# Peptides against a protein of PDB entry 5KEZ: the designs that were tried, part 65

Target 1, 320 residues: chain A of PDB entry 5KEZ
Amino acid sequence: NVAIYNPFRPWWERYQPVSYKLCTRSGNEDEFRNMVTRCNNVGVRIYVDAVINHMCGNAVSAGTSSTCGSYFNPGSRDFPAVPYSGWDFNDGKCKTGSGDIENYNDATQVRDCRLTGLLDLALEKDYVRSKIAEYMNHLIDIGVAGFRLDASKHMWPGDIKAILDKLHNLNSNWFPAGSKPFIYQEVIDLGGEPIKSSDYFGNGRVTEFKYGAKLGTVIRKWNGEKMSYLKNWGEGWGFVPSDRALVFVDNHDNQRGHGAGGASILTFWDARLYKMAVGFMLAHPYGFTRVMSSYRWPRQFQNGNDVNDWVGPPNNNGVI

## One batch from the design tools (peptide; made by RFdiffusion4, then SolubleMPNN)

Design b2_p14_1_s3 (from b2_p14_1, 9 letters changed)
Fold by OpenDDE base, seed 4:
Structure b2_p14_1_s3 (fold): chain B 320 residues (1-320), chain A 14 residues (1-14)
Amino acid sequence: as target 1 above (320 residues)
Amino acid sequence: TLGVEKIYAEEKAK
């Protein structure tokens, strides 16, 4: 991915890929293989956060400032380490003046335009699908158990399916023969927009952002909500079917105080309430649970925004 | 930032 130095190595640089090389702040491919093997050997499975909707930001300077030193040129859509070129992006499909998503009530913009400037891959193309599948299959062959698909809301479900249909079975050294990768898709659906979580049920589980938002409200006793109201927690609260839901109290995005529940989201900053929420989540049978492991950073609020929301995990001069 | 901008943009679009 792109190496960002201003601010210094933010967490979000990880979500700006320039190649599919397993070479990042966390280590190289050999180290990753070693980790996956050691984890699998003790029954710990690895799920990769796969960034396949886009490459890096359109405004990032061309060059070799990347975690693996690969050259890239966002301006010309040149990512030779893949390789991708201008033919592999949705520049021609997006009809907005900025090239970015401007209206989230327009599903075509949401899927065909750039997410906050991130170069949007043309996932309709078999070439692009195949390159992504190759990346994911490489990980599968290493021994990962599945994937979180980042920014799934911004990909056409059919394109995702086409990629998933190209995936190998899981590595039989650790998984039963014929096992399929576990797929969960990040889709922010709090209602009010045309794109629905149900659009993606055919591909795998979907993040249920209503879960953390509503649970936070209840635990905080906002709007007269009571714990007793959780009697029909799950589908009874309008959430997606349990077998399609991945649930969580917070994630790395909404932990930083905006959207997807806003201020209702509970985090480790509110330790007692957070423990209550996480405890409830783990005790309740609804959905597939995900527990957040995060870190403290020096929060500095200006006009309601944390100016240090970019701070990544504890690191040694950028190396995690 | 990427994450905040994404969430903010989506929230405003609702």
Scores: peptide ipSAE 0.024, ipTM 0.698, DockQ to the pose 0.236
Fold by OpenDDE base, seed 5:
Structure b2_p14_1_s3 (fold): chain B 320 residues (1-320), chain A 14 residues (1-14)
Amino acid sequence: as target 1 above (320 residues)
Amino acid sequence: TLGVEKIYAEEKAK
């Protein structure tokens, strides 16, 4: 991915890929392979956060400022380490003035335009699908158990399906022969927008963001809500079917207090309430559960916004 | 920031 120095190595640089090489601040491919092997050998499975909707931001300077040293040029859409070129992006499909998503009530914009400037891959192209599949298959062959598909809301479900259809079975050294990768898709659906979580059920599980938002409200006793109201928690509250749901109290995005539940989201900053929420989640049978492991950072609120919400995990001058 | 901007943009659209 790109190496961002202003601000200094933010967490979100990880979501700006310039290649599919397994060399980041977290380590190189050999180290990753070693970790996957050791984890699998003790029954811990690895699920990769796969960033396949886009490459890096369009405004990032061209050069070799990347975690693997690969050259890239956002301006010309040149990513030779893949390789991708200008033919592999949705620039011509997006009809907004900025080239970015401007209206989330327009599903076409959401899927064909750039997410906050991130160069949007043309997933309709078999070439692009194949390059992504090669990346994911390499990980599968290493021994990962599945994937979180980042920004799935911004990809056409059919394009995702086309990629998934190219995937290998899981590595038989650790998984039963014929096992398929576990897929869960990040889709923010709190209602009110045309793109629905149900659009993606055919590809695997989806994130249920209503879970953390509603649970936070209940645990906080907002609007007079009570724990007893959770008697029909899950599908009874209008959530997606349990077998399609990936549930969580918070994630790295909404932990920073914006969107996808807003202030209702419980985090480690509210330790007691957070433990209550996580405990409830783990005890309740609804959905596939995900527990957050995060870190503290020096929050500084200005006009209700944390100006340090970019701060990444603890590091030594960029080295994790 | 990028990640927060994504979420913020979605909230603004609602």
Scores: peptide ipSAE 0.024, ipTM 0.700, DockQ to the pose 0.240
Fold by OpenDDE base, seed 2:
Structure b2_p14_1_s3 (fold): chain B 320 residues (1-320), chain A 14 residues (1-14)
Amino acid sequence: as target 1 above (320 residues)
Amino acid sequence: TLGVEKIYAEEKAK
């Protein structure tokens, strides 16, 4: 991914890929392979956060400022380490003036335009699908158990399916022969927009963002909400079917204070209430559960926003 | 701020 130095190595640089090389601040490919092996050998499975909707930001300077030193040029859409070129992006397909998503009520914009300036891959092209599948298959062959698909809302479900159809079975050294990768898709659906979580059920599980948002409201006792109202928690609250849901109290995005639940989201900053919410989630049978492991950072609020919401995991001058 | 901007942008668009 790109190496961002202003601000200094933010968490979100991870979501600006310039190659599919397993070479980041977390380590190199050999170290990753070693980790996967060690984890699998003790029954811990690895699921990779796969960023396949886009490459890096349109405004990032060209060069070799990346975690693996790969050259890239956002201006010319040149990513030779893949390789991608201008033919592999949706610049000509997006019809907005800015080239970015401007209206989330337009499903075509949401999927064909750039997400906050991130160069949008043309996933309709078999070439692009194949490059992504090669990346994911390399991980499968190493021994990962599945994937979180980042920004799935911004990809056409059919394009995702086309990629998934190219995937290998899981590594038989650790998984039963014929096992398929576990897939869960990040789709933010709190209602009110044309893109629905149900559009993605055919590809795997989906994130249920209503879970953390509503649970936070209840635990905080906002709007007269009571714990007794959780009697029909799950589908009774309008959530997706349990067998399609991946549930969580918070994630790295909404832990930083707004959107997809906003201020209702409980985090480790509210330790007592957070423990209550996580405990309830783990005890309740609805959905597949995900527990957050995070870190403290020096929050500084200005006009209601944390100006340090970019801060990544603890490091020593960029060294993790 | 890309992640936060992503979430914020979606909320703002509603």
Scores: peptide ipSAE 0.025, ipTM 0.708, DockQ to the pose 0.239
Fold by OpenDDE base, seed 1:
Structure b2_p14_1_s3 (fold): chain B 320 residues (1-320), chain A 14 residues (1-14)
Amino acid sequence: as target 1 above (320 residues)
Amino acid sequence: TLGVEKIYAEEKAK
């Protein structure tokens, strides 16, 4: 991915790929393979956060400032380490003046335009699908059990399906023959927009962002909410079907105090309430549960916003 | 912040 130095190596640089090389601040491919093997040998499965909607930001300077030293040029859409070129992006398909998503009520913009400047891959092209599938298949062959598909709302469900259809069965050294990768898709659907979580049910599970938002409100006792109202928690609250839901109290994005759920989201910063929420989630049968493991950073609020919300996870490798 | 901006932009669009 792109190496960002201002601010200094933020967490979100990991979501700006310039290649599909397994070479980041988290380690190299050999180290990753070693970890996956060790985990699988004790029954711990690995699911990879796959960033396949886009490459890096359009405004990033060209060069070799990346975690694996690969050259890239956002201005010319040149990513030779893949390789991608200008033909592999949706620049000509997006019809907004800025090239970015401007109206989230326009599903075409949401899927064909750049997400906050991130170069949008043309997933309708078989070439692009194949390059992504090769990346994911490499991970499957290493021994991962499945994937979180980042920014799924910004990809056409059919394009995702086309990629998934190219995937190998899981590695038979650890999984039953014929096993398929576990797929869950990040779709932020709190209502009010044309793109719905249900659009993606055919591809796998979907993140249910209403879960953490509503649970936070209840646990915080906002608006007169009571725990007794959780009697029909799940589908009774308008959430997606349990067998399609991936549920969580917080994620890395809304843990920063913005976005889906807003201030209602409980985090480790609210330790007691957070433990209550996580405990409830684990005890309740609705959805597939995910528990956050995060880190502290030096929060500094200015005008209600944490100006240090960019701070990345601890790292001491000192190399990349 | 890119991640925050992503979510923030979505929230503003609602």
Scores: peptide ipSAE 0.023, ipTM 0.698, DockQ to the pose 0.238

Design b2_p14_1_s4 (from b2_p14_1, 10 letters changed)
Fold by OpenDDE base, seed 4:
Structure b2_p14_1_s4 (fold): chain B 320 residues (1-320), chain A 14 residues (1-14)
Amino acid sequence: as target 1 above (320 residues)
Amino acid sequence: TLGVERIYKEARAK
C-alpha cells in the first residue's frame, strides 16, 4: 500500500493498495506465512481484510512511496506491480462530475464511482477479477481461512461472485478437503438507500451495522429503550438473517465517528457500557460475532472532529 | 494525501 507520511503512517494507508504484495508495515510475506502457519497449528484461523474495490487515492503522488517499494502512478492509473492500467478502472463508467460518489441514492454511482477519491477498479473485467482472485488464492494457499471484503457495498454483487467463483479450496493441511473460504462483506445498510445487504447474501455473510447502532441505543438507554426489548433481538429487530450476519459492537470506522450508527456506537472509550454490549453480543446466539481489538490514541477534537482520527496502532517509527 | 476514513450518507431505517 501507499506509505503516507503526512500524517505520519495513518491507519488508513493500509486501505490504499498499490500492489497485492504481502509486504506492509506488519511484515513481509515470509513473516506472514509463518504467522499463518503458527496460528493454524493451534486452531486460530486467519481472515484477511481484502481491499479489492479500489487501489490508492487518485491524488496520491506517483512514485515508489509504498510499503514494498512498488512503483505506482495514480494519475495514469498505472500499477505495474499487479499490473493494472487505465483500462482497469471505472473512470469512463462513472458519470459524476468529480469522478467520486456524489449521491448514495444512486446505486450506479456507489458502485462505479470512486469512494472518496479511491481509484475504482473495473470489476466487470475478467482480467481484474482474475488478478484479484490470484491475490486471494495466494493467501488461501498460504493457509488463510477466508476474507473480509472491504467496501463490498461499492462492488456489484455479481462481480464479487465472479471473483469468489475463482477461489481455491482452503489449504488441506489445516482444513477439510473441499472447504470453501469464509466470506463476509462490509455492507453498510441502515435502510434508506437503494443498495441492500440482501443483495450480497449469495456471496457470504454481511456486516450488520444495525446491530451496533441499535445495541448502543439500548445500552445507553436512549429513546426510552430498555434491555427487556432485546427479547426478540436479531431478526425481530429487522436485522438480516442470523446465518448471513456478521455482528459487532464497533469497528475501526465508527470508533472514529465515521461509520454507520453515529453517536450510539459504543467503544472502549465507554468501558463499562462497552463491556456490557460485548458481553451481550457474545452471549446471544444471533449472527457471527466479531470482537474488536483496538487501541487508545490521543484524540483532539476541533469543531467536533478528531484531528487525530488518523492515528494507527502502537508502532515503532511506523513499523508495527 | 487522501484519507480513507469513510463518512457515509447513510440514513437510519425507520
Scores: peptide ipSAE 0.037, ipTM 0.742, DockQ to the pose 0.125
Fold by OpenDDE base, seed 1:
Structure b2_p14_1_s4 (fold): chain B 320 residues (1-320), chain A 14 residues (1-14)
Amino acid sequence: as target 1 above (320 residues)
Amino acid sequence: TLGVERIYKEARAK
C-alpha cells in the first residue's frame, strides 16, 4: 500500500493498495505464511480483509512511496506491480463532476464512482477479476480460511460473484477437501438508500451495521429504550437473516465516529457498557459474531471531532 | 495531506 507520512502512517493507508504483494508494516509474505501455518495448526483460522474495490487515492503523488517499494502513478492510473493501467478503472463510467461519489441515493454512483477519491477498479473486466482472483487464490493456497470483502457496497454483486467463482478450494492440508472460502461482505445498510444488504446474500454473509447501532442505543438507555425490548433481537428488529449476518459491536471505522452508527456505537473507551454489549452479543444466538481487538490512541477532540482519528496501530517496524 | 482519508459518507445514526 501507499506509505503516507502526513499524517504519519495512518491506519487508512492500509486501505490504499498499489499492488497485491504481501509486504506491509504488518510483515512480509514469509512472516504471514508462518503465522497462518502456526494458527491453522492449533485450529485458529485466518480471514483476510481484502481490498479489491479500488487502488490508492487519486491525489497521492506518483513514485515509489509504498510499503514494498513498488512504483505507482495515480494520475495516469499506472500500477505496474499488478499490472493495472487506465483501461482498468471506472473513470469513464462515473458521470459526476468530481469523479467521486456525490449522491449515495444513486446506486450507479455508489458502484462506479470513486469512494472518497479512491481509484475505482473496473470489476466488470475479466482481466481485473482475474488479477484479484489470483491475489485471493495466493492467500487461499497459503492457508487462509476466507475473506472480508472491503467496500462491497461499492461493487456490483455480480462482479463479486464472478471473482468468487474463480477461487480455489481451501488448502487441504488444514481443511476438508472441497471446502470453500468463508466470505463476508462489508455493506453498510441502515435503510433509506437504494443499495440493500440483500443484494449481496448470494455471495456470502454481510455486515449488519444495525446491530451495533441499535444495541448501543439500548444499552445506553437512550430514548427510554429497555433491555426487555431485545426479546426479539435479530430478525424481529428488522435485521438480515441470522445465517447471512456478520454482527459486531464496533469496527475500526465507527469506533472513530466514522460511517454507520454515530455516537451510539459502544467502544472500549466506554469499558463497562462495551463489556455488557459484547457479552450480550456472544450470549445471543443471532448471526456470526466478531469481537473487536483494538488499541488506544491520543484522542484530541476539537469541535466534537477527534483530530487524531487517523492514528494507526502500534508498530515498531519503521523500515517499511 | 497528499492522500485521501478513508471515510464513508453514509448517514450516521444517533
Scores: peptide ipSAE 0.035, ipTM 0.740, DockQ to the pose 0.143
Fold by OpenDDE base, seed 2:
Structure b2_p14_1_s4 (fold): chain B 320 residues (1-320), chain A 14 residues (1-14)
Amino acid sequence: as target 1 above (320 residues)
Amino acid sequence: TLGVERIYKEARAK
């Protein structure tokens, strides 16, 4: 991914890929392979956060300022380490003036235009699908158990399916022969927009963002809500079917922002209420549960916004 | 802050 120095190595640089090389601040490919092996040998499975909707931001300077030193040029859409070129992006397909998503009520914009300036891959092309599948298959062959698909809302479900149909079975050294990768898709659906979580049920599980949002309001006792109302928690509250849901109290995004739950989201900053929420989630039989492991950072609020929301994991002058 | 902006922009669109 790109190496960002202003601000200094933010967490979100990880979501701006310039290649599919397993070479980041977390380590190199050999170290990753070693980690996967050690984890699998003790029954801990690895699921990779796969960023396949886009490459880096269109405004990032060209050069070799990346975690693996690969050259890239956002201006010319040149990513030779893949390789991608200008033919592999949706620049000509997006019809907005800015090239970015401008109207989330237009499903075509949401899928074909740039997400906050991130260069949008042309996932309709078999070439692009194959390059992504090769990346994911390499991970599968190493021994990962599945994937979180980042920004799935911004990809056409059929394009995702086309990629998934190219995937290998899981590594038989640790998984039963014929096992398929576990897939869950990040789709932010709180209602009110044309793109629905149900559009993606055919590809795997989806994130249920209503879960953390609603649980937060209940435990915070907002709007007169009571914990006794959680008796029919799950489908009874309008959530997706349990067998399609991946549930969580918070994630790295809404831990920092005002969307996808807003101020209702409980985090470790509210320790007592957060433990209540996580405990309830783990005890209640709805969805596939995900527990957040986060970190503290020096929050500084200005006009209601944390100006340090970019801060990544603890590091020693950029070294993790 | 692209990650946070992503979530924020979606919230504004609703």
Scores: peptide ipSAE 0.036, ipTM 0.766, DockQ to the pose 0.218
Fold by OpenDDE base, seed 5:
Structure b2_p14_1_s4 (fold): chain B 320 residues (1-320), chain A 14 residues (1-14)
Amino acid sequence: as target 1 above (320 residues)
Amino acid sequence: TLGVERIYKEARAK
């Protein structure tokens, strides 16, 4: 991915890929393979956060400032390490003046235009689908158990399906023959927008962002909410079907923001309430649970926003 | 920031 130095190596640089090389601040491919093997051998499965909707930001300077030193040129859409060129992006398909998503009530924009400037891959193209599938298959062959598909809301469900149809069965060294990758898709659906979580049920599980938002409100006793109201928690609260839901109290995004649950989201900063929420989540049968492991950073609020929300994991001068 | 900006834009659309 792109190496960002202003601010200094933020967490979100990881979501600006320039290649599909397994070479980042977390380690190289050999180290990753070693970890996957060791984890699988003790029954711990690995699920990769796969960024396949886009490459890096359109405004990032061309060069070799990337975690594996690969050259890239956002201006010309040149990513030779893949390789991608201008023909592999949705620049001509997006009809907005800026090239970015301007109206989230327009599903076509949400899927065909750039997410906050991130170069949008033409996932309709078999070439692009194949390059992504090759990346994911390489991971499958290493021994991963499945994938979180980042920014699934911004991809057409049919394009995702086309990629998934190209995937290998899981590595038979650790998984039963014929096993398929476990897929969960990041879709922020709190209502009010045309893209729905149900659009993606056919590809795998989806994130249920209503879960953390509503649970936070209840635990905080906001708006007269009571724990006793959780009697019909799950589908009774308007959530997606349990067998399609991946649930969580917080994630790395809404831990830092106000758009996917707002101030109701509980985090480790609210230690006691957070433990209550996580405990409840783990005890309740609804959905597939995900527990967050995060870190403290020097929060600095200005106008209600943490100006240091970019701070990444503990590191030594950029080295994790 | 990238993540927050995405969330903000989505929130404004609701």
Scores: peptide ipSAE 0.032, ipTM 0.757, DockQ to the pose 0.192

Design b2_p14_2_s1 (from b2_p14_2, 12 letters changed)
Fold by OpenDDE base, seed 5:
Structure b2_p14_2_s1 (fold): chain B 320 residues (1-320), chain A 14 residues (1-14)
Amino acid sequence: as target 1 above (320 residues)
Amino acid sequence: TQELLDRVRKAIQR
């Protein structure tokens, strides 16, 4: 991914890829292989956060300022380490003036335009699908168990399916022969927008963002809500089917207050209430559960917004 | 706003 120095190595630089090489601030490919092997050998499975919707931001300076030293040029859409070129992006397909998503009520913009300036890959192209599949298959061969598909809301479900159809079976050294990768898709659907979580059920599980939002309001006792109302928790609250749901109390985005769920989201900052929420989630059978492991950062609120919401995990002068 | 429903993956603006 790109190395961002202003602000200094923010968490979100990880989501600005310039190649599919496994060399990042977390380590190199050999170290990753070692970790996956050690985890698998004790029954801990690895799921990769796969960023396949986009490459880096359109305004990032060209050069070799990346975690693996790969050259890239956002201006010319040149990513030779893949390789991608100008033909592999949706620039001509997006019809907004800025090239960015401007109207989230327009599903075509949401899927064909750039998410906050991130260069949007033309996933309709078999070449692009194949390059992504190659990346994911490499990870499968290393021994990962599946994937979180980042920004799935911004990809056409059919394009995702086309990529998934190219994937290998899981590594038989650790998984039963013929096993397929576990897929869960990040889709923010709180209602009121054209794109629905149900659009993606065919590809695997989806994130249920209503879960953390609603649970937060209940545990916070907002709007007179009571714990007793949770007796029909799950589908009874309008959530997606349990077998399609990945559930969580918070994630890295809404933990910072600017993602789906707003102020209702419980986090480690509210330790007692958060423990109650996580305990309830783990005890209740609805959905596939995900527990957050995060870190404290120096929050600084200005006009209701944390100006330090960019802060990444603890590091020593950029080294994790 | 609808934009607040989605995450903000920041890019350097130049």
Scores: peptide ipSAE 0.095, ipTM 0.829, DockQ to the pose 0.165
Fold by OpenDDE base, seed 2:
Structure b2_p14_2_s1 (fold): chain B 320 residues (1-320), chain A 14 residues (1-14)
Amino acid sequence: as target 1 above (320 residues)
Amino acid sequence: TQELLDRVRKAIQR
């Protein structure tokens, strides 16, 4: 991914890829292989956060300022480490003046235009699908158990399916023969917009962002909400079917006030209420559960926004 | 709107 120095090595640089090489601030490929092996040998499975909707931001300076040292040029859409070129992006397909998503009520814009300036991959192309599949298959062959698909609402479900259809079975050294990768898709659907979580059920599980948002309001006792109202928690609250849901109290985005859920989201900053929410989630038999393991950072609020929301994991002058 | 609730990823250095 790109190496960002202003602000200094933010968490979100990880979501601006310039190659599919397994060399980042987390380590190199050999170290990753070693970690996956050690984890699998004790029954801990690895699921990779796969960023496949886009490459880095269009305004990032060209050069070799990347975690693996690979050259890239956003201006010319040149990512030779893949390789991608200008033919592999949706610049000509997006019809907005800016090239960015401007109207989230237009599903075509949401999927064909750039998410906050991030160069949008032409996932309709078999070449692009194959390059992504090669990346994911390399991980599968190493021994990962599955994937979180980042920014899934910004990809056409059929394009995702086409990629998934190219995937290998899981590594038989640790998984039963014929096992398929576990797939869950990040889709923010709180209602009111054209893109629905149900559009993606055919590809795997989806994130249910209503879960953390609604649970937060209940535990916070907002608007007279009571714990007793959770008697029909799950589908009874309008959530997706349990067998399609991946549920969580918070994630890295809404922990910073970003994304779905707003101020209702409970985080470790509210320790008592958060423990209650997580405990309830783990006790209740709805969806596939995900528990957050995070870190503290020096929050500084200005006009209601944390100006330090970019701060990544604890590090020693950029070294994790 | 959900637009405002979507993740805002930084693409430009400050």
Scores: peptide ipSAE 0.095, ipTM 0.837, DockQ to the pose 0.142
Fold by OpenDDE base, seed 3:
Structure b2_p14_2_s1 (fold): chain B 320 residues (1-320), chain A 14 residues (1-14)
Amino acid sequence: as target 1 above (320 residues)
Amino acid sequence: TQELLDRVRKAIQR
């Protein structure tokens, strides 16, 4: 991915790929392979956060400032380490003036335009699908158990399906023969927008962002909410079917007070309430559970927003 | 808001 130095190596640089090489702040491919092997050998499975909707931001300077040293040029859409070129992006398909998503009530913009300047891959193209599948298959062959598909709402469900249909079975050294990768898709659907979580049920599980948002409200006793109201927790609260839901109290995004759930989201900053929420989640049968492991950072609030929400995990001069 | 989350999640452009 791109190495960002202003701010200094933010967490979100990891979501700006310039190649599908497995060399990042976390280590090189050999180290990753070693970790996957060691984890699998003790029954711990690895699920990769797969960033396949886009490449890096359009405003990032061209050059070799990347975690693996690969050259890239956002301006010309040149990512030779893949390789991608200008033909592999949705620049011509997006009809907004900026090239970015401008109206989230327009599903075509949400899927065909750039997410906050991130160069949007033309996932309708078999070439692009194949390059992504090759990346994911390489990971499968290493021994990962599945994937979180980042920014899934920004991809057409059919394009995702086409990629998934190209995937290999899991590595038989650790998984039963014929096993398929576990797929969960990050889809932010709190209602009110045209893109729905149900659009993605056919590809795998989806993130249920209503879960953490509503649970936070209940645990905080906001708006007269009571624990007794959790009697019909899950589908009874309008959440997606349990067998399609991946649930969580917080994630790396909403932990920082952004969007989905807002201030209701419980985090480790509110330790007691957070433990209550996580404990409840783990005890309740609804959905597939995910527990967050995070870190402290020097929060600085200006106008209600943390200006240091970019801060990544503890590191040694950028190396984790 | 979903839009707000999306706008801050992935990138702060240079």
Scores: peptide ipSAE 0.098, ipTM 0.840, DockQ to the pose 0.186
Fold by OpenDDE base, seed 1:
Structure b2_p14_2_s1 (fold): chain B 320 residues (1-320), chain A 14 residues (1-14)
Amino acid sequence: as target 1 above (320 residues)
Amino acid sequence: TQELLDRVRKAIQR
């Protein structure tokens, strides 16, 4: 991914790829392979957060300022380490003046335009699908069990399916022969917008963002909400079917106060209430559960916003 | 707001 120095190596640089090489501030490919092997050997499976909707921001300077040292040029859409070129992006398909998503009530903009300036890959092209599949298959060969598909809301479900159809079976050294990768898709659907979680059910599970949002209001006792109302928690609250839901109390975005769910989201910063919410989630049978493991950063609030919400995870691996 | 309803990614250095 791109190496961002202002602010200094933020968490979100990890979501700005310039190649599919496995070398970041989290480690290199050998270290990753070693970790996957050790985890698999004790029955712990690895699911990769796969960033396949886009490459880096359009305004990032060209050069070799990346975690693997790969050259890239956002201005010319040149990513030779893949390789991608100007033909592999949706620049001509997006019809907004800025090239960015301007209206989330327009599904075509949401999927064909740039998410906050991130160069939007043309996933309709078989070439692009194949390059992504090669990346994911390499991970499957290493021994990962599946994927979180980042920014799935911004990809056409059919394009995702086309990529998934190219994936190999899981590594038979650890998984039964013929096993398929576990897929869950990040789709933010709190209602009110045209893109729905149900659009993606055919590809795998979907993140249920209403879960953390609503549970937060209940645990916080907002608007007279009571724990007794959780009797029909899950589908009874308008959530997606249990067998399609991946549920969580918080994620890395809304933990920082600027993601789906707003102020209702409980985090480790509110330890007591958070433990109550996580405990309830783990006890309740609805959905496939995900527990957050995060880190503390030096929060500084200005005008109600944390100006240090960019701070990345602890790192001691030197120059990477 | 859009930020509350969807993800906000950082693409431009400050």
Scores: peptide ipSAE 0.088, ipTM 0.827, DockQ to the pose 0.169; fails the geometry check

